# Peptides against a protein of PDB entry 9IZ0, part 39

Target 1, 345 residues: chain A of PDB entry 9IZ0
Amino acid sequence: ITCLGSNGHTYKQLVKGGNDDLRQDAVMEQVFEQVNGFLRSYRKTSQRNLSMRTYKVIPLALKTGVIEWVQDTIPLGEYLDSAHKVYHPKEWSLSTCRKLIAEKQMEDLETRLKVYDLVCRHYRPVFRHFFLESYADPVQWFTTQTNYARSTAVASVLGHVLGLGDRHGQNILIDKTSGEVIHIDLGIAFEQGKKLPVPECVPFRLTRDVVDGMGITGVEGVFRRCMEFTLETLRREEDSLLSVLEVLRYDPLFSWLISPLRRMKKQKMQLENFNQPESGNITTDASRDPKIQRNNVSGESEAERAILKVRQKLSSTLSVEASVGELIRIAQDPSYLALMFCGWS

## One batch from the design tools (peptide; made by RFdiffusion4, then SolubleMPNN)

Design b1_p10_5_s1 (from b1_p10_5, 8 letters changed)
Fold by OpenDDE base, seed 1:
Structure b1_p10_5_s1 (fold): chain B 345 residues (1-345), chain A 10 residues (1-10)
Amino acid sequence: as target 1 above (345 residues)
Amino acid sequence: LPVSPFRTEP
């Protein structure tokens, strides 16, 4: 929809309806605004203008709301699919790569590593071209690539700390003006991604293309240092961050758990993205209703466990540098990436 | 075209 503001400006807005609970997105955006306050207050982060890019979410009902349309953006996955066809026209299609990974989804780690390596050799990174194509001026190129590395570092730390899931290329927007990343569809948080049919096992998205966008230094330099400064800020403001999360513990409208219906919907959407209509009669024998043991874990016990995990991730047991080093290692480890859903690469 | 960041359900 397009709305006329009281200031006379027209605003494009997205009305989202159906089974998506926009209250989770709205709450996560509120947490990001509080964290942006901490990043502005700390010298090392404020001097670099470190922030999580946010968007406005107005929940109207249980499953309906209005979302700010982020102008001048493109989904990372859309850019990468188009750019890969241009720069590597002789390499495999994204659909071929996804198919090969999906066909091995139930196999052992060794087999999944072999297929992941094979896919990586036939689908090379291209995301550096976003900055080279979009910015003819060297100063704009350097500025936007720096903004990308900074915003990705903030989002990576926050995504790890808050246990943000479903970080596929369609849920990450790139701002064409600033080079910053905008994370969308925040309804999988507090490690609920580990409860998906294909469990998420990386702390954040640090795929080869995400690294290629950082330029020739990769994760070294701007990205690593901005992760360190962000984590240092969050450790300093631990009590303030936990106090914000404790307010959500008492929000009866906040779901600390991914609903069984949302799990099934995400599973079905993961499967339907493979069905181009080849007319094959798969009689889905609907007779195996998995007895969802409703473990009556009180919503309070899940909130307490979520807050405890946030506290554990902010622990000073390791240095900031050691903690960031381990996060970067795990997020790039082929043994973890090969276990991800085929739509992750 | 600005791509909808949210998949439009039909």
Scores: peptide ipSAE 0.015, ipTM 0.488, DockQ to the pose 0.055
Fold by OpenDDE base, seed 4:
Structure b1_p10_5_s1 (fold): chain B 345 residues (1-345), chain A 10 residues (1-10)
Amino acid sequence: as target 1 above (345 residues)
Amino acid sequence: LPVSPFRTEP
């Protein structure tokens, strides 16, 4: 929809209806605004304008709301698919890569690593071209690439700490003006991504294309340092952050668990992304209701476990540098990326 | 084109 603001400006907005609970997104955006407050309070983060990019979510009902239309954005995955066809027209299609990974999903790690390596050799990174194409001025190019690395660092730390899942290329927007990342569809948090049919096993998305966008320094430049400063800030504000999350513990409307319906929807999407419809009548008998073991784990016990996991991730047992180093290592480890739905780009 | 931050996959 397009709304006329009281200021006489027209604002494009998305009305989302259906099975998605926008309240979870609205709550996560509120958590991000609190974290942005912390990032503004500390010199190391404020001097770099470190923030999680947020968007306005107005939940209207359980399954309906209005969302800010983020102008001048593109999904990372949309850009990458388009750019890969331009820069590497002789390489494999995204569908071919997905198919090969899917065909080996049930195989051992060694077999999955072999197919992941094969896919990586036939689907090279292209995300550096986003900055080269979009910004003819060298200063603007450098500024936007820096903003990308900074925003990706904040989102990576915060996404890890909050256990933000479902970080596929369609759930990460790139702002074409600033180069900043905008994370969207926040309904999988607190490590609930590990409950997906393809379990998430990386702390955040740091695939080859995500790194390629950082330019020649990759992770060892602005990105690592901004992760360190962000984690340092979150560790200092641990009690403040935990207090914000404790408010959510007592919110009966906040779901600490992935809903069975959302899990089934994401399961279906993960399966459909592997099955291009060849026009064969596969009557997928939708009647196999997998016995939803309603483990009535009290919502309180799940909230407590989630908060304990946040606290563990903020632990000062390791230095900030060591913690960030390990996170970056794991997020780039082929042994994890080979297990992911789309770990190659 | 401005993109919906909530692309439901189709």
Scores: peptide ipSAE 0.011, ipTM 0.554, DockQ to the pose 0.057
Fold by OpenDDE base, seed 3:
Structure b1_p10_5_s1 (fold): chain B 345 residues (1-345), chain A 10 residues (1-10)
Amino acid sequence: as target 1 above (345 residues)
Amino acid sequence: LPVSPFRTEP
């Protein structure tokens, strides 16, 4: 829909109806706004304008809401899929790469690593071209690439701390004006990504293309330093952040667990990305709504476990530098990435 | 075109 604001500006909005619970997104956006407050309060983060880029979510009902349509954005995956065809027209198609990884999903780590390496050799990073082609002015190019590295660093720390899942290339937008990342579809949080059909085993998305967009320094310099400053800020504001999350413990509408329906939907989407469209009318008669009695007691215990994991991730047992170093290592480790869904390649 | 912060499947 398109709405005229009281300021005379026209805003596109998405009305989402369906099985996705927009309340989780709205809650995560509220957490991000609080974190943005913390980032503005500290000199090291405020001087760099570090923020999690947010969007407005207005939940209207259990499965319906209005979402801000973020202008001047492109999904990371959409850009990459186009750019790979332009810059590497002789390399493998994304569908070929996906198929090869899928065919080996049940194999051992060694076999999966060999296939992942093979795919990586035939599908090279291109995301640096986003900045090179979009900005003819060198100052704009440098500024937007810096904003990308900064925003990715904030999103990576927050994504790890809050256990954000489902960070595939269609759930990450790039702002074409600022170079900032916008994370969308926030309904998989608190490590519920580990309960997906293909478990998430990395702390955040730091694939070869995500790194390629940072330019010649890769993760070293702006990205690493901005992760460190963000984590330092979150450690200082641990009690404030945990207090915000404790409010969610008592929200009967917040789901600390991934719904079976959402798991099945994500499983189906994963499988459909592997199958060519054979037009098989599988009318799955979804008419049996199992009254999953959400025992309130189970939700509260899962909330407590989630908050405990957030506290553990904010622990000062390691230096900020050591913690960030380990997170960056794990997020780039082929032994983890080869176990991921092809959307993390 | 600006992209929705939610993947609309068609």
Scores: peptide ipSAE 0.012, ipTM 0.548, DockQ to the pose 0.055
Fold by OpenDDE base, seed 2:
Structure b1_p10_5_s1 (fold): chain B 345 residues (1-345), chain A 10 residues (1-10)
Amino acid sequence: as target 1 above (345 residues)
Amino acid sequence: LPVSPFRTEP
């Protein structure tokens, strides 16, 4: 839809009428705005303009809401599929790679690593080309690639700390103007991604293409340093962040658990993405949501576990540098990436 | 394909 703003400007908006609860997205955006306050208050993060890019979410009903249309964006996965066909036309298609990984999903880790390596050799990174194509001016190229590395670092730390899941290439937008990343569909948080049919075992998305977009320094440049400054800020503001999350413990509308229906929908979408790469609009006629009598006792125990896990991730037991180093290592580990739905790109 | 949450149904 297009709405006329009170300022006389027209804004495109997405009306989402699907089965996804936008309340979690709206709450996570509020948490990101608070974190952006902390990033602005701390010298090491403010002098670099570090922020999590946010978007407006207005829940209208249990399963209906309005989402801001983020102009001048492209999904990372859409760019990568298009660019790979242009720059590597003799390599395997994304559908071929997905099929080979899927055929080995029930095999041992050694077999899954072998097929992952095979896929990686026939599907090379291309995301550096986003910056080379989009920016003819060298200063603009360098600035946008720097903004990408900075925003990816902030999103990686926050994604780990808050346990954001479902970070596939269609849930990460690239701003074509700034080079910044925008994370969308925030409905899998607090490590609920581990409860998906394909468990998420990485702290954040740091695949070969995500790294290729950082340029020749990869993770050892702006990215690592901005992760360190972001984590240092979050450790300083631990009590403030935990106080924001404690409000969610008492929010009767917040869901600390992935719904069985959302889990089944994600499972079906994963299976359908294996069998039919081109099939359009899945209008899943959602049969009656059984009134999940929220056993309040189970919700409170999950909230407490989630908050405890956030506190553990902010622990100062290890240095900021050691903690960031371990996160980067795990996020790039082939033993975890080979287990993912799309760990090669 | 994972439907982008930003895919407008037509």
Scores: peptide ipSAE 0.010, ipTM 0.524, DockQ to the pose 0.085

Design b1_p10_5_s2 (from b1_p10_5, 8 letters changed)
Fold by OpenDDE base, seed 1:
Structure b1_p10_5_s2 (fold): chain B 345 residues (1-345), chain A 10 residues (1-10)
Amino acid sequence: as target 1 above (345 residues)
Amino acid sequence: LPVSPYRTEP
């Protein structure tokens, strides 16, 4: 919809209706705004204008709301699919790569690693071209690539700390003006991605294309340093961050658990990417309602567990550099990436 | 085109 603001400007807004609870997105955006306050207060992060890019979410009811339309953006996955066809027209299609990974989803780690390596050799990174194509001026190119690396670093630390899942290429927007990343569809948080049919096992998205967008230094430049400064800020503000999350513990409308409906929707989307030809009538008698033992794990016990995990991720047991080094290692490890859903790569 | 952050299929 397009709304006329009280200032006379027209704003494009998305009305989302359906089974997706926009309250979780709105709450995560509120947490990001508080974290942006902490990033502005500390010299090391403030001097670099480090922030999580946010968008406005107005929940109207249990399953409906209005979302800010983020102008001048493109999904990372949409850009990468287009750019790969242009720069590597002789390589495999994204659909072929996804099919090969999906066909091996139930196989052992060794088989999945061999398929992941094979796909990587036939589908090379292209995301560096986003900056080279979009910015003819060298100063604009350098500025936007720097903004991308900074924004990705903040989002990677926050995504790890808050356990943000479902970070596929359609849930990450690139701002074409600034080069910053905008994370969307925040309804899988506090490690609920580990409860998907294909469990998420990486701390954040650091695929080969995400690294290629950082330029020739990859992770060993602006990105690593900005992750370190962001984690240092979050460790200093641990009590403030935990206090913000404790307010959510008492919000009866906040879901610390992925909804059964959202799990089923994700399961269906994971299955429908298998083009099974329409073969006939399996009347699967729907009479076996699996008694989902509602383990009455009180919503309070899941909130307490989530907050405890945030505290553990902010632990000063390791240095900031050691902690960031381990996160970067795990996020790029083929042994973890090969286990991800076929739509992740 | 501005991309809807929430491409849910219709």
Scores: peptide ipSAE 0.021, ipTM 0.651, DockQ to the pose 0.055
Fold by OpenDDE base, seed 5:
Structure b1_p10_5_s2 (fold): chain B 345 residues (1-345), chain A 10 residues (1-10)
Amino acid sequence: as target 1 above (345 residues)
Amino acid sequence: LPVSPYRTEP
């Protein structure tokens, strides 16, 4: 819909009706606005304009809401599929790569590593071309690539600390004007990605294309330093961040758990959309959500475990540099990446 | 096409 604001400006808005709980997205966006307050108050992050990009979510009912339209964006996955066909037309299709990983999903780590390496040799990174194509001026090119590395660093730290899952290429938007990343569909948080049929085992998305977009320095430039400054700010504001999360502990509307039905649906829909690219209208009649008696006691115990896990990730036992170094290592490790779901790649 | 942040559904 298009709304006329009281200021005389027209705003495009998405009205979503469906099985997705927009309340979780609205709550995560409120947490990001608080974190953006901490990033503005701390000199090391403020002088670099570090922020998590946010969008407005207004839940209207249990399954209905209004979402802000993010202008001038493209999904990372849409750009990468198009660019790969242009720059590497003799390499394997994304469909061939996903099929080979899916066929080995139940095999041992050694077999999955061999298939992952084979796919990597036949599907090379292209995301550096986004900046080269979009920005002919060298100053604009450098500025937008720097903004990309900064925003990816903030999103990587917050995504790890809050345990964000389902970070596939369609759930990450690129702002074509600033080069910043916008994370969307925040319905998998607090390590619930580990409860998917294929468990998520990386702290955040740091795939070869995510690194290729950082330019010649890769992770060893703006990205690493901005992760360090972001984690230093979150450790300083630990009590403030935990106080924001404690308000959610007692919110009867917030779901700390991904339902078993939603867990199966997330990875199944990614496989179905892969096997039938033209069938747009799968109205999955999920009208029979069994009335899971929300035992309030189970919700509080899961919230407490989630908050404890956030506190553990903010621990000062290791230096900021050592903690960031280990997160970057794990997020790029083939032994973890080869275990990811084929639709996440 | 206008691009919803929730782009996975048409």
Scores: peptide ipSAE 0.022, ipTM 0.624, DockQ to the pose 0.054; fails the geometry check
Fold by OpenDDE base, seed 3:
Structure b1_p10_5_s2 (fold): chain B 345 residues (1-345), chain A 10 residues (1-10)
Amino acid sequence: as target 1 above (345 residues)
Amino acid sequence: LPVSPYRTEP
């Protein structure tokens, strides 16, 4: 839909109707706005304009809401698929890479590492070209690449701390004006991504293409330093962040667990991306919504476990530098990325 | 065209 604001500006909005609970996204966006307050209050983050890019989500009903249509954006995965065809037309298609990884999904780690390495050699990073194509002026190029590295650093720390899952290339938008990342579809949080059919093993998305967009320094520059400053801010504001999450403990509408329906939907999407499109009309008879009585007692125990896990991630047992170093290491480790659905891009 | 913040992978 298109709405005229009271300010005379026209806003495109997505009306989403379906199986996805927009209340989880709205809650996560509220948490991000609160975190953005912390980032503005702390000198090291404020001086760098560090923020999690947010979008407006208005839940209207159980499965219906209005979402801001973020102008001037492209999904990372859409850009990468297009750019790989342009810059590396002799390399493997994304579908070929996905198929080869899929064929080995049940094999041992050694076999999965071999196929991951093989895919990586035939599907090289291209995301640096986003900045080179989009910004002819060297100052704009440098500014937007810096904004990308900064926003990715904030999103990486915050995504790890909150345990954001489902961070595939279609759930990460790139703002074409600023170079900033916008994370979308926030309904998998608090490490529920580990319960997906392909478990999420990395703290955040830091694949080869995500790193290629950071330019010549890769992770060893603006990105690492901005992760450090972001984590330092979140550790300082731990009690404030936990207090925001405690409000969600008592929200009967917030789901600390991935819904079985969402798990099944993600399972189908993962399987459909592995199978060639057999035109089988799977009429999903959507008629039997099992009244899963959420035992309220189970929800509170899951919230407490989630909050405890956030507190553990904010622990000062390791330095900020050591903690960020370990997160970057794990997020780039082939032994984890080879287990992921699209860990190469 | 701007992208919907709810593109799941197809």
Scores: peptide ipSAE 0.023, ipTM 0.676, DockQ to the pose 0.136
Fold by OpenDDE base, seed 4:
Structure b1_p10_5_s2 (fold): chain B 345 residues (1-345), chain A 10 residues (1-10)
Amino acid sequence: as target 1 above (345 residues)
Amino acid sequence: LPVSPYRTEP
């Protein structure tokens, strides 16, 4: 919809109607705004304008809400698919890569690593071209690439700490003006991504294309340092962050668990992304409801477990540099990326 | 094109 604001400006808004609880997203955006407060309070983060890019979510009902239309954005995955066809027209299609990874999903790690390596050799990174195409001015290019690396660093730390899942290329927007990343569809948090049919095993998305967007320095430049400063800030504000999360513990409408319905929806989406519709009537008889034993693990016990995991991720047992170094290592490890739905780009 | 953060699944 397009709304006329009281200021006479027209604002595009998305009305999302359908089975996704926009309250989860609205709550996560509120957590990000609090974290943005912490990032503004510390010199190291404030001096770099480190923030999680947020958007307005207004839940109207359990399944309906209004979402800010983020102007001048593109999903990372949409850009990458388009750019890959332009810059690497002789390489494999995204559908071919997905198919090969899926066909080996049930195989051992060694087989999955071989297929991942094969896919990586036939689907090269292209995300550096986003900055080269979008910015003719070298200063704008450098500024935007820096903003990308900074925003990706903040989002990576926050995504890890909060256990933000479902971080595929369609759930990460790139702002074409600033180069900042905007994370969307925040309803898989607190490590519930590990409960997806393809479990998430990386702390955040740091695939080859995500790194290629950082330019020549890759992760060792602005990105690593901004992760370190962000994590340092979050460790200092641990009690403040935990207090914000404790408010959610007592919100009867906040779900610390992925809903069975959302899990099933994400399962279908993961499967449908493999099935290009060849016109074969596969009547998948949707009637086999596997008896999801409602282990009524009290919502309180799951909230407590989630908060404990956040605290553990903020632990000062390792230096900030060591912690960030390990996170970057794990997020780039082929042994993890080969297990992901789309770990190659 | 401005993208909806929540791309509706088709």
Scores: peptide ipSAE 0.024, ipTM 0.666, DockQ to the pose 0.055

